# Ledger of designs, part 52: peptides against a protein of PDB entry 6B4E

Target 1, 295 residues: chain A of PDB entry 6B4E
Amino acid sequence: TNFDKISKMFWHYKDKIAQIKQDIVLPIKKADVNVRNLLSRHKRKINPKFGQLTNSNQQLFKIQNELTQLINDTKGDSLAYHWILNFIAKAVVHQAETEVRVKPESALPLGKLTLYLLVQFPELQELFMARLVKKCPFVIGFTCEIDTEKGRQNMGWKRNNENKWEDNTSYDERMGGILSLFAIITRLQLPQEFITTTSHPFPIALSWHILARICNTPLNLITNTHFVILGSWWDAAAVQFLQAYGNQASKLLILIGEELTSRMAEKKYVGAARLRILLEAWQNNNMESFPEMSP

## One batch from the design tools (peptide; made by RFdiffusion4, then SolubleMPNN)

Design b2_p13_5_s4 (from b2_p13_5, 10 letters changed)
Fold by OpenDDE base, seed 5:
Structure b2_p13_5_s4 (fold): chain B 295 residues (1-295), chain A 13 residues (1-13)
Amino acid sequence: as target 1 above (295 residues)
Amino acid sequence: IDEYLEELLKNAL
């Protein structure tokens, strides 16, 4: 694992967030009143759509079509188009932080919707990845120390209005929610209409990167959160990961489930204990996956 | 483990 490259990637996306604010978010405030009104209306229509997802593919397709139309309405103005995509990127990640956090299986419909939008609107890809990395650096296997304020900020820790850090449990759950979404996206097949014409923007190989990079992370930087997000990833993608890479996938699952947990046993991390249970279930031929969506 | 993982990454599909 080349950690220098990972760090460069991390800071690339941090810079991208700053650029988005300067080049997209702030300029729109000075845009024509008609454009601002359009975007305000679209924002109000788009925002509730993510919460309207269910375990139904029919409902998913309905929402896909509605969002596609709303986004297409902005294409006449490049700034407006990028603004609405950035809004969507933020909204999707927010949904992962709130809903997927408490109901991991909800990552499946959200992931399907997100993957569709990422392919349909390629400009969303960079905006979405920047938001993901800002909120959850684990999606690219980045880890730094959290003993400093800057380190915590880099790892996506939040402060409230009183400058108090969020609780460990809150942080772990948010990271798990975001990682679940990303894991689902990596293991999903492209929609049928795109499979022959487009490559997957965030393929299953990115799951491989996450696992391998965490395994190669210096042990002094490994926390309970690492095991929590690995468990979240496992629930979301382990079955499909094994299908994709076979014996090589098995080796990597053993490395995270057995070797990494064993090396950190003295810490008695709750997340590590859960990951051990998942490993043991797999060894007993009882690996579970999220249920498929209904028609 | 680190060396093994490096090899695994290089051979990743």
Scores: peptide ipSAE 0.031, ipTM 0.703, DockQ to the pose 0.098; fails the geometry check
Fold by OpenDDE base, seed 1:
Structure b2_p13_5_s4 (fold): chain B 295 residues (1-295), chain A 13 residues (1-13)
Amino acid sequence: as target 1 above (295 residues)
Amino acid sequence: IDEYLEELLKNAL
């Protein structure tokens, strides 16, 4: 693992966030009133759609079509188009932080919707990845120290209005929610309409990168959160990961589930204990996956 | 699995 490369990637996306603010978000505030009104209306229509997702594929397809129309309405103005995509990127990640956090299985319909949008609107890909990395650097296997304010900020820790850091549990759950979404996206097949025309934008190999990079992370940087997000990843993607890489996947699952947890045993991380349970369940031929969506 | 992934696995932990 080349950690310098990972750091470069991390800061690339941090810079992208700053660029988005300067080139997309701020300029739209000075845009024509008609454009601002259009975007305001579309924002109000788009935002509820993510909460309307269920375990139904029919509902998913309905929402996909509605969002496609709403986004297409903005294509006549490049700034408006990029603004609405950035809004969607933020909204999807926010949904992962809030809904997936408390209901992990909701990552599946959200991931399917997101993957569809990422393929249908390729310009969303960089916007989405930048938002993911900002909120949850674990998606690219980035880790830094959290004993400083800057380190905590870089790792996606939030402060409230009173400048107090969020609780450890809140942070762990948010990271788990975001990582669950990303893991789901990596293990989903492209929608049938795209499978012959485009490559997967965030393929299962990115799950491999997450696991391998965490395994190679200096042990002094490994926290409970690492194990929490590995557990979240496991629930979301382990079955499909094994299908994709076979014996090599098995080796990596053993590395995170057995070896990494053992090396950190003295810390008595709750997340590590859960990951050990997941490993043991797998060893007993009882690996579970999220239930498939209904027709 | 490609060579890069194999390398990552070999170097893990």
Scores: peptide ipSAE 0.032, ipTM 0.723, DockQ to the pose 0.091
Fold by OpenDDE base, seed 3:
Structure b2_p13_5_s4 (fold): chain B 295 residues (1-295), chain A 13 residues (1-13)
Amino acid sequence: as target 1 above (295 residues)
Amino acid sequence: IDEYLEELLKNAL
């Protein structure tokens, strides 16, 4: 693992967020009133759709079509188009922070929708990845110290209006929700219409990177959150990960489930205890995945 | 653990 490369990637996306604000978000505030009105209407129509997802593929396809039409309506203005994609990127991550954190299986329909949009609208990819890294650096295996205010901010910790940090449980759950979504995306196959013409934008190899980079992280930087997000990843993608990499996947799952948890046993992390339970279930031939969606 | 993981990465990726 090259940690210098990971750090450079992290700061690249931090810079991208600043660029998005300067080049997309702020300019729209000064745009023509008709453009602003259009985007306001579209925002109101788009935002609730992510919460309308169910375990139904039929409902998924309906929402895909509706979003496609709404996004296409903005393509005549490049700035408007990029603004609406940035809004979607933010909305998807927000849905992961709120809904997926409490109902992890909801990551499946959300991930399918997101993957479809990422392929259908390639400009969404950088916008989405930048938002993911800002909110949950674990998606690229980045970790820094959290004993400073800047360190906590870099790792995606939030403060309330009273400038108080969120509690550990809230942070853990949010990170787990976001990571669940990303894990699902990495393990999904492309939709049938794209499978022969397009490469996967966020393939299963990115899941490998997450696990490997966490295992190589200095132990003094490992927290309960690392184990929580590994558990979230496990529920979301472990079955498909084993299918993709076979024996090598098995070795890596043992490294996170047994070796890493053992190395950190003195900390008595609740997340680590759960990860060991998942390992034991696998050893008993009971590795589970999220249920498949209905027609 | 680090050395073992580096080996895995070389072989699997």
Scores: peptide ipSAE 0.028, ipTM 0.704, DockQ to the pose 0.094
Fold by OpenDDE base, seed 4:
Structure b2_p13_5_s4 (fold): chain B 295 residues (1-295), chain A 13 residues (1-13)
Amino acid sequence: as target 1 above (295 residues)
Amino acid sequence: IDEYLEELLKNAL
């Protein structure tokens, strides 16, 4: 694992967030009133769509079409277009932080929607990845010390209005939710209409990166959160990961489920205990995936 | 597949 490369990638996306604010978010405030009104209306229409997802493909397709229409309405103005995509990127991640956090299986419809949008609107890819890395650097296997305020901030910890850090449980759950979404995206097949014309923007290889990079992370930097997000990843993608990489996948699952948990056993991390349970379930031929969506 | 995995490991580890 080249940690320098990972660090550079991390800071690239941090810089991208700053750029987005300067080049997209702030300029739109000075845009024509008609553009601002349009975007305000679109924002109000778009925002609830993510919460309207169910385990229904029919509902998914409906929402895909509605969002596509709304986004296309902005293409005549590049700034407006990028603004609405950035809004969508933020909204999707927010949905992962709130809904997927408490209902992990909701990552499947959200992931399908997101993947569709990422392919349909390629400019969303950098915006979305930047938001993901900012909120959950685990998506690229980045880890730093959290014994400093800056370290915590870099790892996506939030402060409330009273400048108090969120509790560990809240952080763990948010990270798990975001990573669940990302994991789902990596293991989904492209929509049928894109299979022959487009490569997957966030393929299953990125799941491999997450696992491998965490396995190679210095043990003194490994926390309960690492195990929580590995468990979230496992629920979201382990079955498909095994299908993709076979024996090599098995080796990596054993590394995270047995070796990494064993090395950290003295810490008695709850997340590690859960991951061991998942490993044992797999060993007993009881590995489960999220239910497939209904027609 | 093996070559791909080797490359993947090289890039990821």
Scores: peptide ipSAE 0.028, ipTM 0.712, DockQ to the pose 0.158; fails the geometry check

Design b2_p13_6_s1 (from b2_p13_6, 6 letters changed)
Fold by OpenDDE base, seed 2:
Structure b2_p13_6_s1 (fold): chain B 295 residues (1-295), chain A 13 residues (1-13)
Amino acid sequence: as target 1 above (295 residues)
Amino acid sequence: MNPIDELLKDPVF
């Protein structure tokens, strides 16, 4: 693992967030009132759609079509188009932080929707990835120290208005939710209409990167959160990961489930205990995946 | 962890 490369990638996306603010968000505030009104209306229509997802493919397709139309309505103005995509990127990540956090299996319909949008609107990819990395740098396997304020901020910790840090449980759950979504996206196949014409924007190899990079992370930087997100990843993608990489996947699952947890056993991390349970379940031929969506 | 294991390398793919 080249940590310098990972760090460069992390900072690239941090810079991208700043760029998005400067080049997309702020300019729209100064844009024509008609454009601002259009985007405000579209925002109001788009925002509830993510919460309307169910375990139904029919409902998914309906929402996909509705969002596609709403996004296409903005294409006549490049700035408006990029603004609405950035809004969607933020909304999807927010949904992961809130809904997927408490109901991990909801990552499946959300991930399917997101993947569809990422393929249908390629400009969403960089916007979405930048938002993901900002909120959950674990998605690229980035880790830094959290003993400093800046380190915590870099790792996506939030402070409230009273400058009080987010509690550990809330942070862990949010990171787990975001990573669950990303993991799902990486393990999903492209919609049938795109399989032959488009490459997967966030393929299963990115899951490999996450696991490998975490395994290579200096142990002094490993926290309970790392195990929580690995557990979230496991629930979301382990089955498909094994299907993709076979024996090599098995080795990596053993490394995270057995070796990494063993090395950190003295810390008695709850997330590590859960990951061991997942490993044991797998070893007993009881690996589970999220339920498939209904028609 | 100095994983000597090539498995922990980032895939080139």
Scores: peptide ipSAE 0.036, ipTM 0.711, DockQ to the pose 0.071
Fold by OpenDDE base, seed 1:
Structure b2_p13_6_s1 (fold): chain B 295 residues (1-295), chain A 13 residues (1-13)
Amino acid sequence: as target 1 above (295 residues)
Amino acid sequence: MNPIDELLKDPVF
């Protein structure tokens, strides 16, 4: 693991967030009133769609088509198009922070929708990844110390209106929700209509990066959150990860589940205890995955 | 991201 490269990638996406604000978000505030009205109407139509997802493929396809039409309606204005995509990127991550954190299995329909949109609208990819890295640096295996305000900010910790940090449980759950979504995206196959024409934008190899980079992270930087997100990843993607990489996947699962948890045993992290339970379940031939969606 | 480099290298604690 080259941590300098990871750091450079992290800061690249931090810069991208700043660029998005300057080049997309702020200019729209000065745009023509008709454009602003169009975007306001589209925002109102788009936003509820993510909450309308169910464990139904039919419902998923309906929402995919509706969103595709709404996004296509903005393509005549490049700034409007990019603004809508940035809004979608933010909304998807927000859905992971709110719904997926409390119902992890909801990551599957959300991930399928997101992957479809990422392929259908390639300009969404950088916008989405920038938002993911900003809110959950674990998606690229980035870790820094959290003993400073800057460190906490870099790791995606939030402050409320009273400038108080969120509690550890809230942070862990949000990170778990976001990581679950990303893990799902990495392990999903492309929709059939794209398999022959497009490469997967966020393939299963990115899950390998997450695990390997966490394993190589200095132990003094490993927190309960690392184990929480590893557990979230496991629920979301471990089965498909094993299918993809076989024995090499098994080695890495043992490293996170046994060796990393053992090295951190003195900390008595609740997330580590859960990860050990997941490892033991797998060793007993009882690795679970999210249920498949209905037709 | 170079996925190959991470895949070919074992994690080191």
Scores: peptide ipSAE 0.032, ipTM 0.692, DockQ to the pose 0.129
Fold by OpenDDE base, seed 4:
Structure b2_p13_6_s1 (fold): chain B 295 residues (1-295), chain A 13 residues (1-13)
Amino acid sequence: as target 1 above (295 residues)
Amino acid sequence: MNPIDELLKDPVF
């Protein structure tokens, strides 16, 4: 694992966030009133859509079509188009932070929707990844020290209006929610209409990178959050990961579930205990996956 | 944990 390159990738996306603000978000405030009104209306229509997802493919397809129409309405203006995609990227990640954190299986409908949009609108990919990395650097296997304020900020810790850090549980749950979404995206097959025309934008190999990079992370940087997000990943993608890589996947699952947890046993991390339970369930041929969506 | 198996090495994407 080349951590220097991972760091460069991390900072690339941090810079991308700054660029998005300067080139997309701020300019739209000075755009034509008709454009601003259009985007305001679209924002209001888009916002509830993510919360309207259920474990129903019928509902998913409905929302996909509605969002596609709304996005297409903006294509006549490049700035408006990029603005609406950036808004969607933010909204999807926000849904992961709020809903997926409390109901991990909701990542499946959200992930399917997101993957569809990422393929249908390729410009969403960089916007979405930038938002993911900003909010949850674990998605690229980035870790830094969190003993400084800047380190915490880099790792996606939030402060409230009183400038107080969020509690550890809230942070862990948010990171777990975001990573669950990303894990789901990586393990999903492309929608049938795209299989022959495009490659997967965030393939299962990115899950491999997450696990391998965490395993190679210096132990002094490993926290409870690392185990929480590994557990979230496991619930979301372990079955499909094993299907994709077979024996090599098994080796990596053993490394995270047995070896990494054992090396950190003295810390008594709650997340590590849960990951051990997941390992044991697998060893007993009781590995679970999220339920498939209904018609 | 440094992977001993070459297939467990992680190229940066």
Scores: peptide ipSAE 0.021, ipTM 0.663, DockQ to the pose 0.068
Fold by OpenDDE base, seed 5:
Structure b2_p13_6_s1 (fold): chain B 295 residues (1-295), chain A 13 residues (1-13)
Amino acid sequence: as target 1 above (295 residues)
Amino acid sequence: MNPIDELLKDPVF
C-alpha cells in the first residue's frame, strides 16, 4: 500500500468537490430562468425515487427508466446535465447515510440503481466518487488522525449548527451505510446490456483495496469505525469477494477478522467483536449474504 | 503501533 498515493487521491477528490461547487452549483443560480425551472421540477421528481426502491427488480427497472428519461431531458444544456448528475450523486450518498445505515440490505437495490446510472451516464462517476470520498474516506482506504478538528473534518465527521460534533454511534452508522452501498456496487455484475460494451466503473478490486489498505493502516489510527465499516463490508460483499478471489480472498478475510481484531483486542471495540463473530460464522460454513431481489 | 506485517499490495489492472 502506497499511502502517499492514497493521500493524493483523497485531496484530488476534496478539490473536485470545491470545483463542482464553483463550476456547476453556483453558475446554475445565474442560468436562464427556463433552465432553473426545468432543474427545479426534475429535482422534485428525482429526489423521492431513491426512497421508492424495494426488494423488487420490477420496481427497480421502473425507477431506472424514469431517472434515465429525467436525466436525458437535461442533455441539451451541459451545465444543467452536470448539475442534475451532481444532485443525483449527493442524493444517492444521502440515501446511504439515512436508510442503508438502518437497513443494510437496502443497499442492494440502491447499488443496482446506482451502478446502472454510473454506466449509463459516465460523467456521474467522478461526481459520485468525489461525494463518496468526502463523506466516507474509507471507500478508498484513507485514514488520518481525528484528534484535531481538521482531522475529523477530513474523515467526514459532521458538526451541527452549534459546532457540536456528531456522536460516535451516529458517525459509525453513517460510515457503515455509505460503505455498504459502495461494497455492493463493487460486487455487482454489470447489467446484461452493458457487460460486453464497457468495463465495470468500480470493480471488486476496489473492495480488495479497502481491506488491504485498512490492514496496512498504522494501528494507532485504527478506531471502532474501521471495524464497523469492515463488518458492513462483510455483510454486503464477503460472499462475492470469496467467489472472485478464492484463496487470496480468504487470506484477507482472516487478516481483518482474526489478525486485525487480535492486534486491537485491548481496545475492546464493539465493532471488532462483531467482526470476530462474522469470522467465526464463516469458519463454521455459515456465512450469510443479503437476500436476492424478487422479479 | 505498526500495521499488520504482511504488507499487502493493492491489485494492479
Scores: peptide ipSAE 0.025, ipTM 0.679, DockQ to the pose 0.061

Design b2_p13_6_s2 (from b2_p13_6, 7 letters changed)
Fold by OpenDDE base, seed 3:
Structure b2_p13_6_s2 (fold): chain B 295 residues (1-295), chain A 13 residues (1-13)
Amino acid sequence: as target 1 above (295 residues)
Amino acid sequence: MNPIDELLKDPEF
């Protein structure tokens, strides 16, 4: 693992977030009133759609079509188009922080919708990845110390209006929700209409990177959150990961489930205990995935 | 000891 490369990637996306603010978000506030009104209407129509997802492919396709139309309506103005895509990127991550956090299996319909949009609107890819890295650096296997304010901010910790840090449980659950979504995206096949013409924007190899980079992270930087997000990843993608990489996947699952948990046993992390349970279930031929969506 | 380095040196990798 090249940690310098990971750090460069992390800071690239931090810079991208600053650029998005300067080049997209702030300029639109000074845009023509008609453009601002259009975007306000579209925002109000788009935002509820992510919460309208169910375990139904029929409902998914309906929402895909509705969002596609709403996004296409903005293509006549490049700034408006990029603004609406940035809004979508933020809304998807927010849905992962809130809904997927409490109902992990909801990552499947959300991930299918997101992957569809990422392929239909390629400009969404950098906007979405920048938002993911800002909110959950674990998606690229980045870890830093959290004993400083800057370190906590870099790792996506939030402060409330009283400048108090969020509690550890809230942080762990949010990171788990975001990582569940990303894991699902990496293990999904492209929609049938794209599979022969388009490369997957966030392929299963990115899940390999997450696991490998965490295994190579200095042990003094490993926290309960690392085990929580590994457990969230496991529920979301372990079955498909084994299908993709076979014996090599198995070795890596043993490394995270057995070796990494054993090395950190003195910490008695709750997330590590859960990951051991998942490993044991797999060893007993009881590895589960999220249920497939209904027609 | 980097467990991934050991894994990558496995001839079956």
Scores: peptide ipSAE 0.020, ipTM 0.649, DockQ to the pose 0.061
Fold by OpenDDE base, seed 2:
Structure b2_p13_6_s2 (fold): chain B 295 residues (1-295), chain A 13 residues (1-13)
Amino acid sequence: as target 1 above (295 residues)
Amino acid sequence: MNPIDELLKDPEF
């Protein structure tokens, strides 16, 4: 693991967030009134669609088509197009923070929708990844200290209006929700219409990077959150990860489930205890995955 | 070459 490379990637996406604000969000406030009105109408139509997802492929395809049309309506103005994609990137991550955190299996329809949009609208990829890294640096295996205010901010901790940090449970759940979505995206196959023409934008290799980078993280930086997000990843992607990498995947699952948890046993992390239960279930040939979507 | 085999040659793998 090259930690300098990971740090450079982290700061690249932090800079990208600042760039998005300056080059996309702020300029739209001064754009033509017709453009601003279009985007306001589209925002209101787009926002509820992520919550309208069910475990139905039919409903997924309906929403995909509706979103595709709404996004295409903005392509005549490059700034409007990038603004609506940035809005979508924020909305998807927000859905992971709110719905997926409490219902992890909802990551599957949300992930399928997101992957479709990432392929259909390639400019969404950098906007989405920048938002993910800002909110949950674990998606690229970045970790820093959280004993400083800046460290907590870098790791995606929120403060309320009273400048009080969020509680540990709320942070853990949000990180788990975001990582569940990302894990699902990495393990999904491209839609059939894209398999021969397009490379996967966030392939299963990115799941390998998450696990390997966490295993190589200095132990003094490992927290309960690391185990929580590893458990969320496991539920979302472990079956497909084993299918992709076979024996090499198995070795890495043992490293996170047995070795990393054992090295941190003195901390008695609840997330680590759950990860050990997942390991034991796998060892007993009882590894579970999210149910497939209905037709 | 199998894309998986190329990935496993990455020093991060």
Scores: peptide ipSAE 0.021, ipTM 0.658, DockQ to the pose 0.104
Fold by OpenDDE base, seed 4:
Structure b2_p13_6_s2 (fold): chain B 295 residues (1-295), chain A 13 residues (1-13)
Amino acid sequence: as target 1 above (295 residues)
Amino acid sequence: MNPIDELLKDPEF
């Protein structure tokens, strides 16, 4: 693992967030009133769509089409287009933080929708990744110390209006929700219409990077959150990961499930205990995946 | 257990 490369990637996306604010978000406030009104209407139509997802492919396709139309309506103005995509990136991550955290299987329809949009609108990819890394740096296997305020901020910890940090459970659940979404995206096949023409923007190899980078993280930086997000990843992608990499996947699953948990056993992390249960379930031929979507 | 074998020589794969 090249930690310097990971750090560079992390800071690249932090800078990208600042750039998005300067080049997209702030300029639109000064844009023509008609453009602002258009975007306000579109925002109001787009925002509910993510919560309207169900385990139905029919409903997914409906929402895909509706969002595609709404996004296409903005293509005549580059700033408006990028603003809508940035809004979508934020909304998707927010849905992961709020809904997926409490219902992990909801990551599947959300992930399918997101992957479709990422392929249909390539400019969304950088905007989405920047938002993911800002909110959950675990998606690129980045870890830093959290003994400082800056370290906590870098790791995606939130403060409330009273400047109080969120509780550990809330943080763990949010990180798990975001990571579940990303894991799902990495293990999904491209929609049939794109398989022959487009490469997967966030392939299963990125799941490999997450696991490998966490395994190589200095043990003094490993927290309960690392195990929580590994468990969230496992539920979301372990079956498909094994299908993709076979024996090499098995070795890595054993490494995270047995070796990493054993090295940290003295900490008695709840997330680590759950990960061991997942490992044991796999060893007993009871590895589960999220249910497939209905027609 | 090492995840690296003849197929994968880099843990970052």
Scores: peptide ipSAE 0.020, ipTM 0.667, DockQ to the pose 0.063
Fold by OpenDDE base, seed 5:
Structure b2_p13_6_s2 (fold): chain B 295 residues (1-295), chain A 13 residues (1-13)
Amino acid sequence: as target 1 above (295 residues)
Amino acid sequence: MNPIDELLKDPEF
């Protein structure tokens, strides 16, 4: 693992967030009234769509088509197009922070929708990744100290209006929700219409990077959150990860489930205990996956 | 040697 490269990537996306604000969000406030009205209407139509997802592929395809039309309506103005994609990126991550957090299996329909949009609208990829890294640096295997205010901010900790940090449980659950979404995206196949024409924008190899980078993280930086997000990843992607990499995947699963948990045993992390249970279930040939969506 | 560090130095990872 090259930590300097990971740090550079982290800061690249932090800078991208600042750029998005300067070049996309702020300029729209000065845009033509017709453009602002269009975007306001589209925002109101788009925002509910993510909460309308179910375990139905039919419902998914309906929402995909509706969103595709709404996004295409903005292509006549490059600034409007990028603004709506940035809005979508924010909305998807917000859905992971709220819904996937409490219902991890909801990551599957959300992930399918997101992957479709990422392929259909390639400009969404950088906007989405920047938002992911800002909110959950674990998606690129970045970790820093959280003993400072800046360190906590870098790791995606939120403060309330009273400048109080969020509770540890709230942070862990939000990180788990975001990582579940990302894990699902990495393990999904492209929609059939794109398989022969497009490479997967966030392939299963990115799951490999997450696991390997966490295993290489200095032990003094490993927290309960690392184990929580590994457990969230496991539920979301472990079955497909094993299918993709076979014996090499097994080695990494043992490394996180046995070796990393054992090294941190003195901390008695609840997330580590859960990950140990997941490992034991797998060893007993009882690895579970999220249920497939209905037609 | 840290078994994790050894495995992660393997070019297979």
Scores: peptide ipSAE 0.019, ipTM 0.639, DockQ to the pose 0.055; fails the geometry check

